# Peptides against a protein of PDB entry 6UG1, part 243

Target 1, 304 residues: chain A of PDB entry 6UG1
Amino acid sequence: SNEERKRRKYFHMLYLVCLMVHGFIRNEWINSKRLSRKLSNLVPEKVFELLHPQKDEELPLRSTRKLLDGLKKCMELWQKHWKITKKYDNVGLYMRTWKEIEMSANNKRKFKTLKRSDFLRAVSKGHGDPDISVQGFVAMLRACNVNARLIMSCQPPDFTNMKIDTSLNGNNAYKDMVKYPIFWCEVWDKFSKKWITVDPVNLKTIEQVRLHSKLAPKGVACCERNMLRYVIAYDRKYGCRDVTRRYAQWMNSKVRKRRITKDDFGEKWFRKVITALHHRKRTKIDDYEDQYFFQRDESEGIPD
Target 2, 301 residues: chain A of PDB entry 6UG1 as posed
Amino acid sequence: SNEERKRRKYFHMLYLVCLMVHGFIRNEWINSKRLSRKLSNLVPEKVFELLHPQKDEELPLRSTRKLLDGLKKCMELWQKHWKITKKYDNEGLYMRTWKEIEMSANNKRKFKTLKRSDFLRAVSKGHGDPDISVQGFVAMLRACNVNARLIMSCQPPDFTNMKIDTSLNAYKDMVKYPIFWCEVWDKFSKKWITVDPVNLKTIEQVRLHSKLAPKGVACCERNMLRYVIAYDRKYGCRDVTRRYAQWMNSKVRKRRITKDDFGEKWFRKVITALHHRKRTKIDDYEDQYFFRRDESEGIPD

## One batch from the design tools (peptide; made by RFdiffusion4, then SolubleMPNN)

Design b2_p28_2_s1 (from b2_p28_2, 14 letters changed)
Fold by OpenDDE base, seed 5:
Structure b2_p28_2_s1 (fold): chain B 304 residues (1-304), chain A 28 residues (1-28)
Amino acid sequence: as target 1 above (304 residues)
Amino acid sequence: SEFEKRLEEVQKEFEKILEEFKEYLEKE
């Protein structure tokens, strides 16, 4: 019905806001001074120096290569620190089906919300789910004075799915779900004027994204609970930016159709949501990023 | 705390954004 379409659009938007607020809260928690002091001690001086290379004026790419090597070593150090990767409770922050949402609304399950103190303890001990691990990795890089962003792929329910029963087949669902991350890191490369993508936990990869990312879900089974639609970046200064364009090869032709921003109202609404979470002034880094997104939009073209 | 205050401000802004959205859906 038209009513069910409106209802699903509403729940999608509400869920998106809740997820984006969750990312904002986690981004504050990883700015903890107490956590920063502990995590900085995990990074040896030699690795710290690689994270802060001198500008090579002859070949700026040499400086980028040092930074990439430093980030690789940080990822290795983080794996040594992280002792226990817990499975998600149910689906974690992956996409729920409409049936699962309806069943959860009827079942007043007391969601045990992770407290700030429990999060800080989990990161400090190296015990938690993959999301806590990624968030802790971002905290470690920030403790080393690296301009690292927390990236969140927000997974609200698919309002474009009008099927009544959206039940997913059970057994392989978890492996396919966790094949691609929900959280990752971006690091500013001051030499190339680009963001470097870092997945320290799931795919254990470092990328300089050009046209596509390895972090973008591929295949039907993986996309059932992880659709690349809203990739939100949270920086150390409480900036909030939509960075979906970086990770979406087909933003205009495919991704936009599954976003609330498919229409002018949804675009304006989503801009208000981003603005409400964006607590810093614009910087030259934002200018370089917007220029990159513009070039990516031009290069994709208008879908025929 | 300063963060709690900021979170309350964000919550109030989101309440307004969600209310504006409800009103929009009621008019469609």
Scores: peptide ipSAE 0.182, ipTM 0.798, DockQ to the pose 0.832
Fold by OpenDDE base, seed 1:
Structure b2_p28_2_s1 (fold): chain B 304 residues (1-304), chain A 28 residues (1-28)
Amino acid sequence: as target 1 above (304 residues)
Amino acid sequence: SEFEKRLEEVQKEFEKILEEFKEYLEKE
């Protein structure tokens, strides 16, 4: 019905806001001074120097290579720190079906919200789910004075899916779900004027995204619980930015159709949500990023 | 805390944004 379409849009928007606020809260928690002091001790001086290379005036690419090498070593150090990767409780922050949402609304289960103290303890011990691990990795890089962003792929229910029963069957569903991350890291490369993508936990990859990312979900089974639609970046100064354009190869032709921003109202609404979470002044980094997004929009073209 | 105040501000802004959306859905 038209009513059910409106209801699904509404629940999608509410759920998206809740997810974006969750990312904002986690981004504050990883700025903990106590955690920072503890995590900086995991990074040897030689690795710190690689994270902060001098500008090579002859070949700026050498400085980027040092930074990439430092980030690789940080990823290896983080793997040594992390002792226990817990499975997600149910589906974690992956996409729920409409049926699962209805069943959850009927089930007054007190979701045990992880407290700040428990999060900081989990990161400090290296015990937690993959999301906590990624968030802790971002905290470690920030502790080393690296301009690292927490990235969250927000997974609200698909308001474009009008099917009543979308029961996802069986044991392989978890493996397909966790094949691609929900959280990752971006690091600012001051030499190339670009964001470097780092997945320290899932794919264990570092990439400089040009046209497509390895982190973008592929295949029907993986996309059932992980649809790339809202990739939100949270920086150390409480900046919030939509960075979906980086990771979406087909932003205009495919991704936009599954976003609330497909219409002018939804675009204005979503801009207000981003603005509410953006607690810093604009910087030259934002200018370079916007220029990159513009070039990506031009290169994709207008969908026929 | 300063963070709690910032969260309360964010919550108030989201409440307004959600109310604007309800009003939009009622007009359609």
Scores: peptide ipSAE 0.178, ipTM 0.795, DockQ to the pose 0.826
Fold by OpenDDE base, seed 2:
Structure b2_p28_2_s1 (fold): chain B 304 residues (1-304), chain A 28 residues (1-28)
Amino acid sequence: as target 1 above (304 residues)
Amino acid sequence: SEFEKRLEEVQKEFEKILEEFKEYLEKE
């Protein structure tokens, strides 16, 4: 019905804001001064120097290579720190079906909300789910004065799915769900004027995204609970930005159709949500990023 | 439309929720 379309659109918007607020809260928790002091001690001076290379005026690419080597060593150090990777409770922050949402509304399941103190303890001990691990990795890089962003792929229920029963066939193994991350890191490369994508936990990859990311979900089974639609970046200065364009090959032709921003009302609403979460002034880094997104939009073209 | 009004009301509620969350986070 038309009413069910409205209901699903509304619930998608509500759920999206809750996810984006969750990302904002986690981004603040990882700025903890107490946590920063503990995590900085994990990074030896030689690795700190690689994270902060001098500008090579002859070949700026050498400076980028040092930064990449520093980030690789930080991933290795993080693996040594992280002792226990817990499985997600149920589906974690992966996408729920409409049926699962309706059934969960009827079952007042006390979601044990992780408190700030418990989060900080989990990161400090190296015990937690993959999301806590990624968030802790971002905290470690920030403790080393690296301009690292927390990236969150927000997974609200698919409002474009109008099926009554959206039960996933029982074969969607936990392995297919967790094949691609929900959280990752981006690091600013001041030499190349680009964001470097870092997945320290799941795929254990460092990439400079050109047209495609390894972190973009592929295959039907993986995309059922992880749809690339809202990739939100939270920086150390409480900036909030939509970076979906980086990770989407087909933003205009495919991704936009599954976003609230497919219509003018949804675009205006989503801009207000981003603005409400964006607590810093614009910088030259934002200008370089917007220029990159513009070039990516031009290169995709307008779908005919 | 009534739906647009409800979405604006929810948006105002979310602005308040975001401020309340900000204040909550400043107190911890």
Scores: peptide ipSAE 0.042, ipTM 0.579, DockQ to the pose 0.039
Fold by OpenDDE base, seed 4:
Structure b2_p28_2_s1 (fold): chain B 304 residues (1-304), chain A 28 residues (1-28)
Amino acid sequence: as target 1 above (304 residues)
Amino acid sequence: SEFEKRLEEVQKEFEKILEEFKEYLEKE
C-alpha cells in the first residue's frame, strides 16, 4: 500500500538518524584524552615519524609512500594489540529486513547499550567486535596526531524493498554479512590532497580510492545486509560528511535510487541531518574533497 | 559534560527534523 511505503520511508529515515547519531557518539568516544594517552604508547617513535613525513618537494609521492608505510605498520601494531574479536550479536549494525524490525519491536530485548566506560575499556584491552576494533584504530591514529576519520556505512532498512519476507540465504549468512566492513578509517594525505582508505580489521587493506573501492560490497549475498548507500565520515573535530561518492562506482545510476536523497525533499532532509552532526567550520580539506566528488560525478555521467 | 550538551543539542535538532518529516508524511 501507499501507507506501507510511507511507513517504510519513515522507519528508514528514523533508523538512518539513529545510526548516524551512533557514529557521532562513537566518534566522540574515540576522542577520549584518557584513551589517547594509552593508545599513543602503542606506536613507537619510528612509526610516528613515518606517519608525519617531511614534505618531499621534489617528489611528494615519496612522502605519501612513507605515510602509507606508517599506516601499514599501525595496522600491524593494532593486530598485535587486538586480542579478542567478538562476533556481532545477531547482525550488529548490518542491514535488517523489515520482518526482523517488526519482530524486534515486539521483543523488548533490552539492547545492552555499550556505555562509554565499557567502550574505552574494550578498546584499551583489545577486546570487542570489529566495529569497536576499527573505532579503536581510529583513536590510535588520532592519538598520534593523524587526521583520521571514522567512516560508517549506515545500513537502514531498504525502503525500496516492498517485499514482506526477504529470505536471506541461511547457511553462510554471517560470513557473507561480515565479508565487507561497516566501519573503516580514512586518513588525510596532506601531500596528495586525498583521503586514504584504511580497513584495519576486515580486509586489512589500505587503498587510495580512485574509481573503485575494495570495501564496496559485491555479490548478491553480501549486499543483502550491506548495501552501500550512506557512507558517513566523522572527523576528529566533529565534522560530519557524506563520503558515499568515494565508494560508490555507480552513485547516480544505482546508489541514489536506494537513498532518501532520490527526491528533493529527501535531499534537503538529509542535508539537515548532516548539518546537525557537523560541528566544525569548513576547511580547505573539505574543498579538495568536494572537488574530488564533483569530478567523480562528472566522470560517471548521467545514467541512461 | 560538554559532550552531553552537544548530544542534547543534536537530539533536539533531530527531534525537530523528525517532526518536520512526520508532518511531511502526513501531508502526502
Scores: peptide ipSAE 0.177, ipTM 0.795, DockQ to the pose 0.856

Design b2_p28_2_s2 (from b2_p28_2, 14 letters changed)
Fold by OpenDDE base, seed 1:
Structure b2_p28_2_s2 (fold): chain B 304 residues (1-304), chain A 28 residues (1-28)
Amino acid sequence: as target 1 above (304 residues)
Amino acid sequence: SEFEKRLKEVQEKFKEILEEFKEYLEKQ
């Protein structure tokens, strides 16, 4: 019905806001001074120097290569620190079906919200789910004075799916779900004027995204619980930015149709949501990023 | 804390933003 379409849009938006607030809260928690002091001790001086290379005036690319090597070594150090990767409780922050949402609304189960103290302890011990691990990795890079962003792929229920029963059955459903991350890291490269993508936990990859990312979900089974629609960046200064354009190869032709921003009202609404979470002044880094997004929009073209 | 204040301000803004959307849906 038209009413059910409206209800699903509303619930999608409400759920999206809750997810974005969750990312905002986790981004503050990883700025903990106590955690920072503890995590900085995991990074040897030689690795710290690679994270902060001098500008090579002859070949700026050499400085980027040092930074990339430093980030690789940080990923290896993080793997040594992390002792226990817990499975997600149910589906974690992956996308729920409409049926699962309805069943959850009927089930007054107290979601055990992880407290700040428990999060800091989990990161400090290296015991937690993959999301906590990624968040802790971002905290370690920030402890080393790296301009690292927490990235969250927000997975609200699909308001474009009008099917009544979307029960996802199968023993492999968890493996397909976790094939691609929900959280990752971006690091600012001051030499190339670009964000470097780092997945320290899932794919264990570092990439300089040009047209497509390895982190973008592919295949029907993986996309059932992980649809790339709202990739939100949280920086160390409480900046919040939509970075979906980086990871979406087909932003205009495919991704936009599954976003609330497909219409002018939804675009204005979502801009208000981002603005409410953005607590810093604009910087030259934002200018370079916006220029990159513009070039990506031009290169994709207008969908026919 | 300063963060709790900031989080409260964010929550208030989101209530307003969600109410604006609800009103939009009611007018459609």
Scores: peptide ipSAE 0.266, ipTM 0.838, DockQ to the pose 0.861
Fold by OpenDDE base, seed 5:
Structure b2_p28_2_s2 (fold): chain B 304 residues (1-304), chain A 28 residues (1-28)
Amino acid sequence: as target 1 above (304 residues)
Amino acid sequence: SEFEKRLKEVQEKFKEILEEFKEYLEKQ
């Protein structure tokens, strides 16, 4: 019905806001001074120096290569620190089906919300789910004065799916779900004027994204619970930006159709949401990023 | 705390944004 379509849009938007607020809260928690002091001690001086290379005036790419090597070593150090990767409780922050949402609304399950103290303890001990691990990695890089963003791929229910029953087949669902991350890191490369993508936990990869990312879900089974639609960046200064364009090869032709921003009202609404979470002034980094997104939009073209 | 204040302000803004959207959906 038209009513069910309206209801699904509303629940999508409500869920998106809740997820974006969750990312905002986690982004504050990883700015903890107490955590920062502990995590900085995980990074040897030699690795710290690689994270802060001098500008090579002859070949700026040499400076970028040092930064990439520093980030690789940080990822290795983080894996040594992280002792226990817990499975997600149910689906974690991956996409729920409409049936799962309806069943969860009827079942007043007391969601045990992770407290700030428990999060800080989990990160400090190296015990937690993959999301806590990624968030802790961002905290470690920030403790080393690296301009690292927390990236969240927000997975609200698919309002474009109008099927009544959206039950997923059970057995392989978890492996396919966790094949691609929900959280990752971006690091500002001051030499190339680009964001470097870092997945320290799932794919264990570092990328300089041009047209596509390895973090973008591929295949039907993986996309059932992880659709690249809303990739939100949270910086150390409480900036909030939509960075979906970086990770979406087909933003205009495919991704936009599955976003609330497919229409002018939804675009204006989503801009209000981003603005409400964006608590810093614009910087030259934002200008370089917007220029990159513009060039990516031009290069994709208008879908025929 | 300053963060709790900021979080409250964010929550209030989101309440308003969600109400605006609900009203929009009701008018469609």
Scores: peptide ipSAE 0.283, ipTM 0.847, DockQ to the pose 0.861
Fold by OpenDDE base, seed 4:
Structure b2_p28_2_s2 (fold): chain B 304 residues (1-304), chain A 28 residues (1-28)
Amino acid sequence: as target 1 above (304 residues)
Amino acid sequence: SEFEKRLKEVQEKFKEILEEFKEYLEKQ
């Protein structure tokens, strides 16, 4: 019905806001001075120096290579720090079906909201789910004065799916779900004027995304609970930016159709949401990023 | 804390944004 379509659109938007606020809260928690002091001690001086290379005026790429090597070593150090990776409770922050949402509304299961103190303890001990681990990795990089962003792929329910029952394939559902991350890191490369993508936990990869990301979900089973639609970046200065364009190959042809921003009202609404979470002034880094997104939109073209 | 203040301000803004959207859906 039209009513059910409206309801699903509303719940999608509400859920998206809740997820984006969750990312905002986690982004503040990883700015903890107490956590920063602890995590900086995980990074030896030689690795710190690689994270902060001098600018090579002859070949800026050499400086980028040092930064990449520093980030690789930080991932290795983080793997040594992280002792226990907990499985997600149920689906974590992966996409729920409409049925699961309806059933969950009836089940007053008190979601044990992880408190700030519990999060900081979890990160400090290296005990938690993959999301906490990624968030802690971003905290470690920030503790080393690296301009690291927390990235969140927000997974609100699919308002374009009007099916009542999405039977998810049972046997490998968890494995397929967690094949691609929901949280990752981006690091600003001041030499190349680009964001470097870092997945320290799931794929354990560093990439300089040009056209395609390894973090973009592929295959039907993986996309059931992880649909690339809203990739939100949270920086150390409480900036909030939509970075979906980086990770979406087919933003215009495929991704946009599944976003609230498919219509002018949804675009304006989503801009208000981003603005409400964006607590810093614009910087030249934002200009370089917007220029990159513009070039990516032009290169994709208009969908036929 | 300063963060709790910011979070409250964000929550109020989101309440307004969600109310605006609810009203929009009701008018459609």
Scores: peptide ipSAE 0.255, ipTM 0.831, DockQ to the pose 0.860
Fold by OpenDDE base, seed 2:
Structure b2_p28_2_s2 (fold): chain B 304 residues (1-304), chain A 28 residues (1-28)
Amino acid sequence: as target 1 above (304 residues)
Amino acid sequence: SEFEKRLKEVQEKFKEILEEFKEYLEKQ
């Protein structure tokens, strides 16, 4: 019915706001001064120097290579710190089906919200789920004065799925769900004027995304609970930006159709949500990023 | 309706998230 379409669209919007606010709260928690002091001690001076290379005026690429080497060493240090990777409770922040949402509404399952104190303790001990681990890695880089963003791939229920029964066939193994991350890191490269993508936990990769990311879910089974639709970046200065364009190959032809921003009302609404979560002034970094997104939109073309 | 109950539960969760957000804003 048209009513069920409206209902699913509204619930998608509400769920998206809840996820984006969750990302905002976690981004604040990782700015903890107490946590920063503890995590800075994990990074030796030689690695700190690699994270902050001098500008090579002859070959700026040498400075980028030092930064990449520093980030690689930080990932290795983080693996040594992180003792216990817990499995997600159920599906974590991966996408739920409409049936699972309906059944979960009937079951008053107290979501044990992780308190700030418990989060800070988990990160400090190196014990937690992959999301806590990524968030802690971003905190460590921020403790080293690196301009690191927390990236969240928001997984609201698919409002374009109008099937009544959206039960996933029981074979969608936990392995397929967690094959791609929901949280990762981006680091600003001041030399190349680009964001570097860092997945310290899942794929353990560092990449400079050109056209495609390794973090973009591929294959039917992986895409059932992880659809690249809303990739939100939270910076150390409480900036909030939609960075989906970086990770989407086919933003205009495929991704937009599954976003609330497919229509003008949804676009205006989503801009209000981003604005409500964006607590800093615009910078030259935002200008370089917007220019990169523009070039990516031009290179994709308008789908015929 | 069952939908109003679900909306109320999601509104309560959103209210908790908003209260956590509000408590965050009040601590600044």
Scores: peptide ipSAE 0.038, ipTM 0.621, DockQ to the pose 0.037

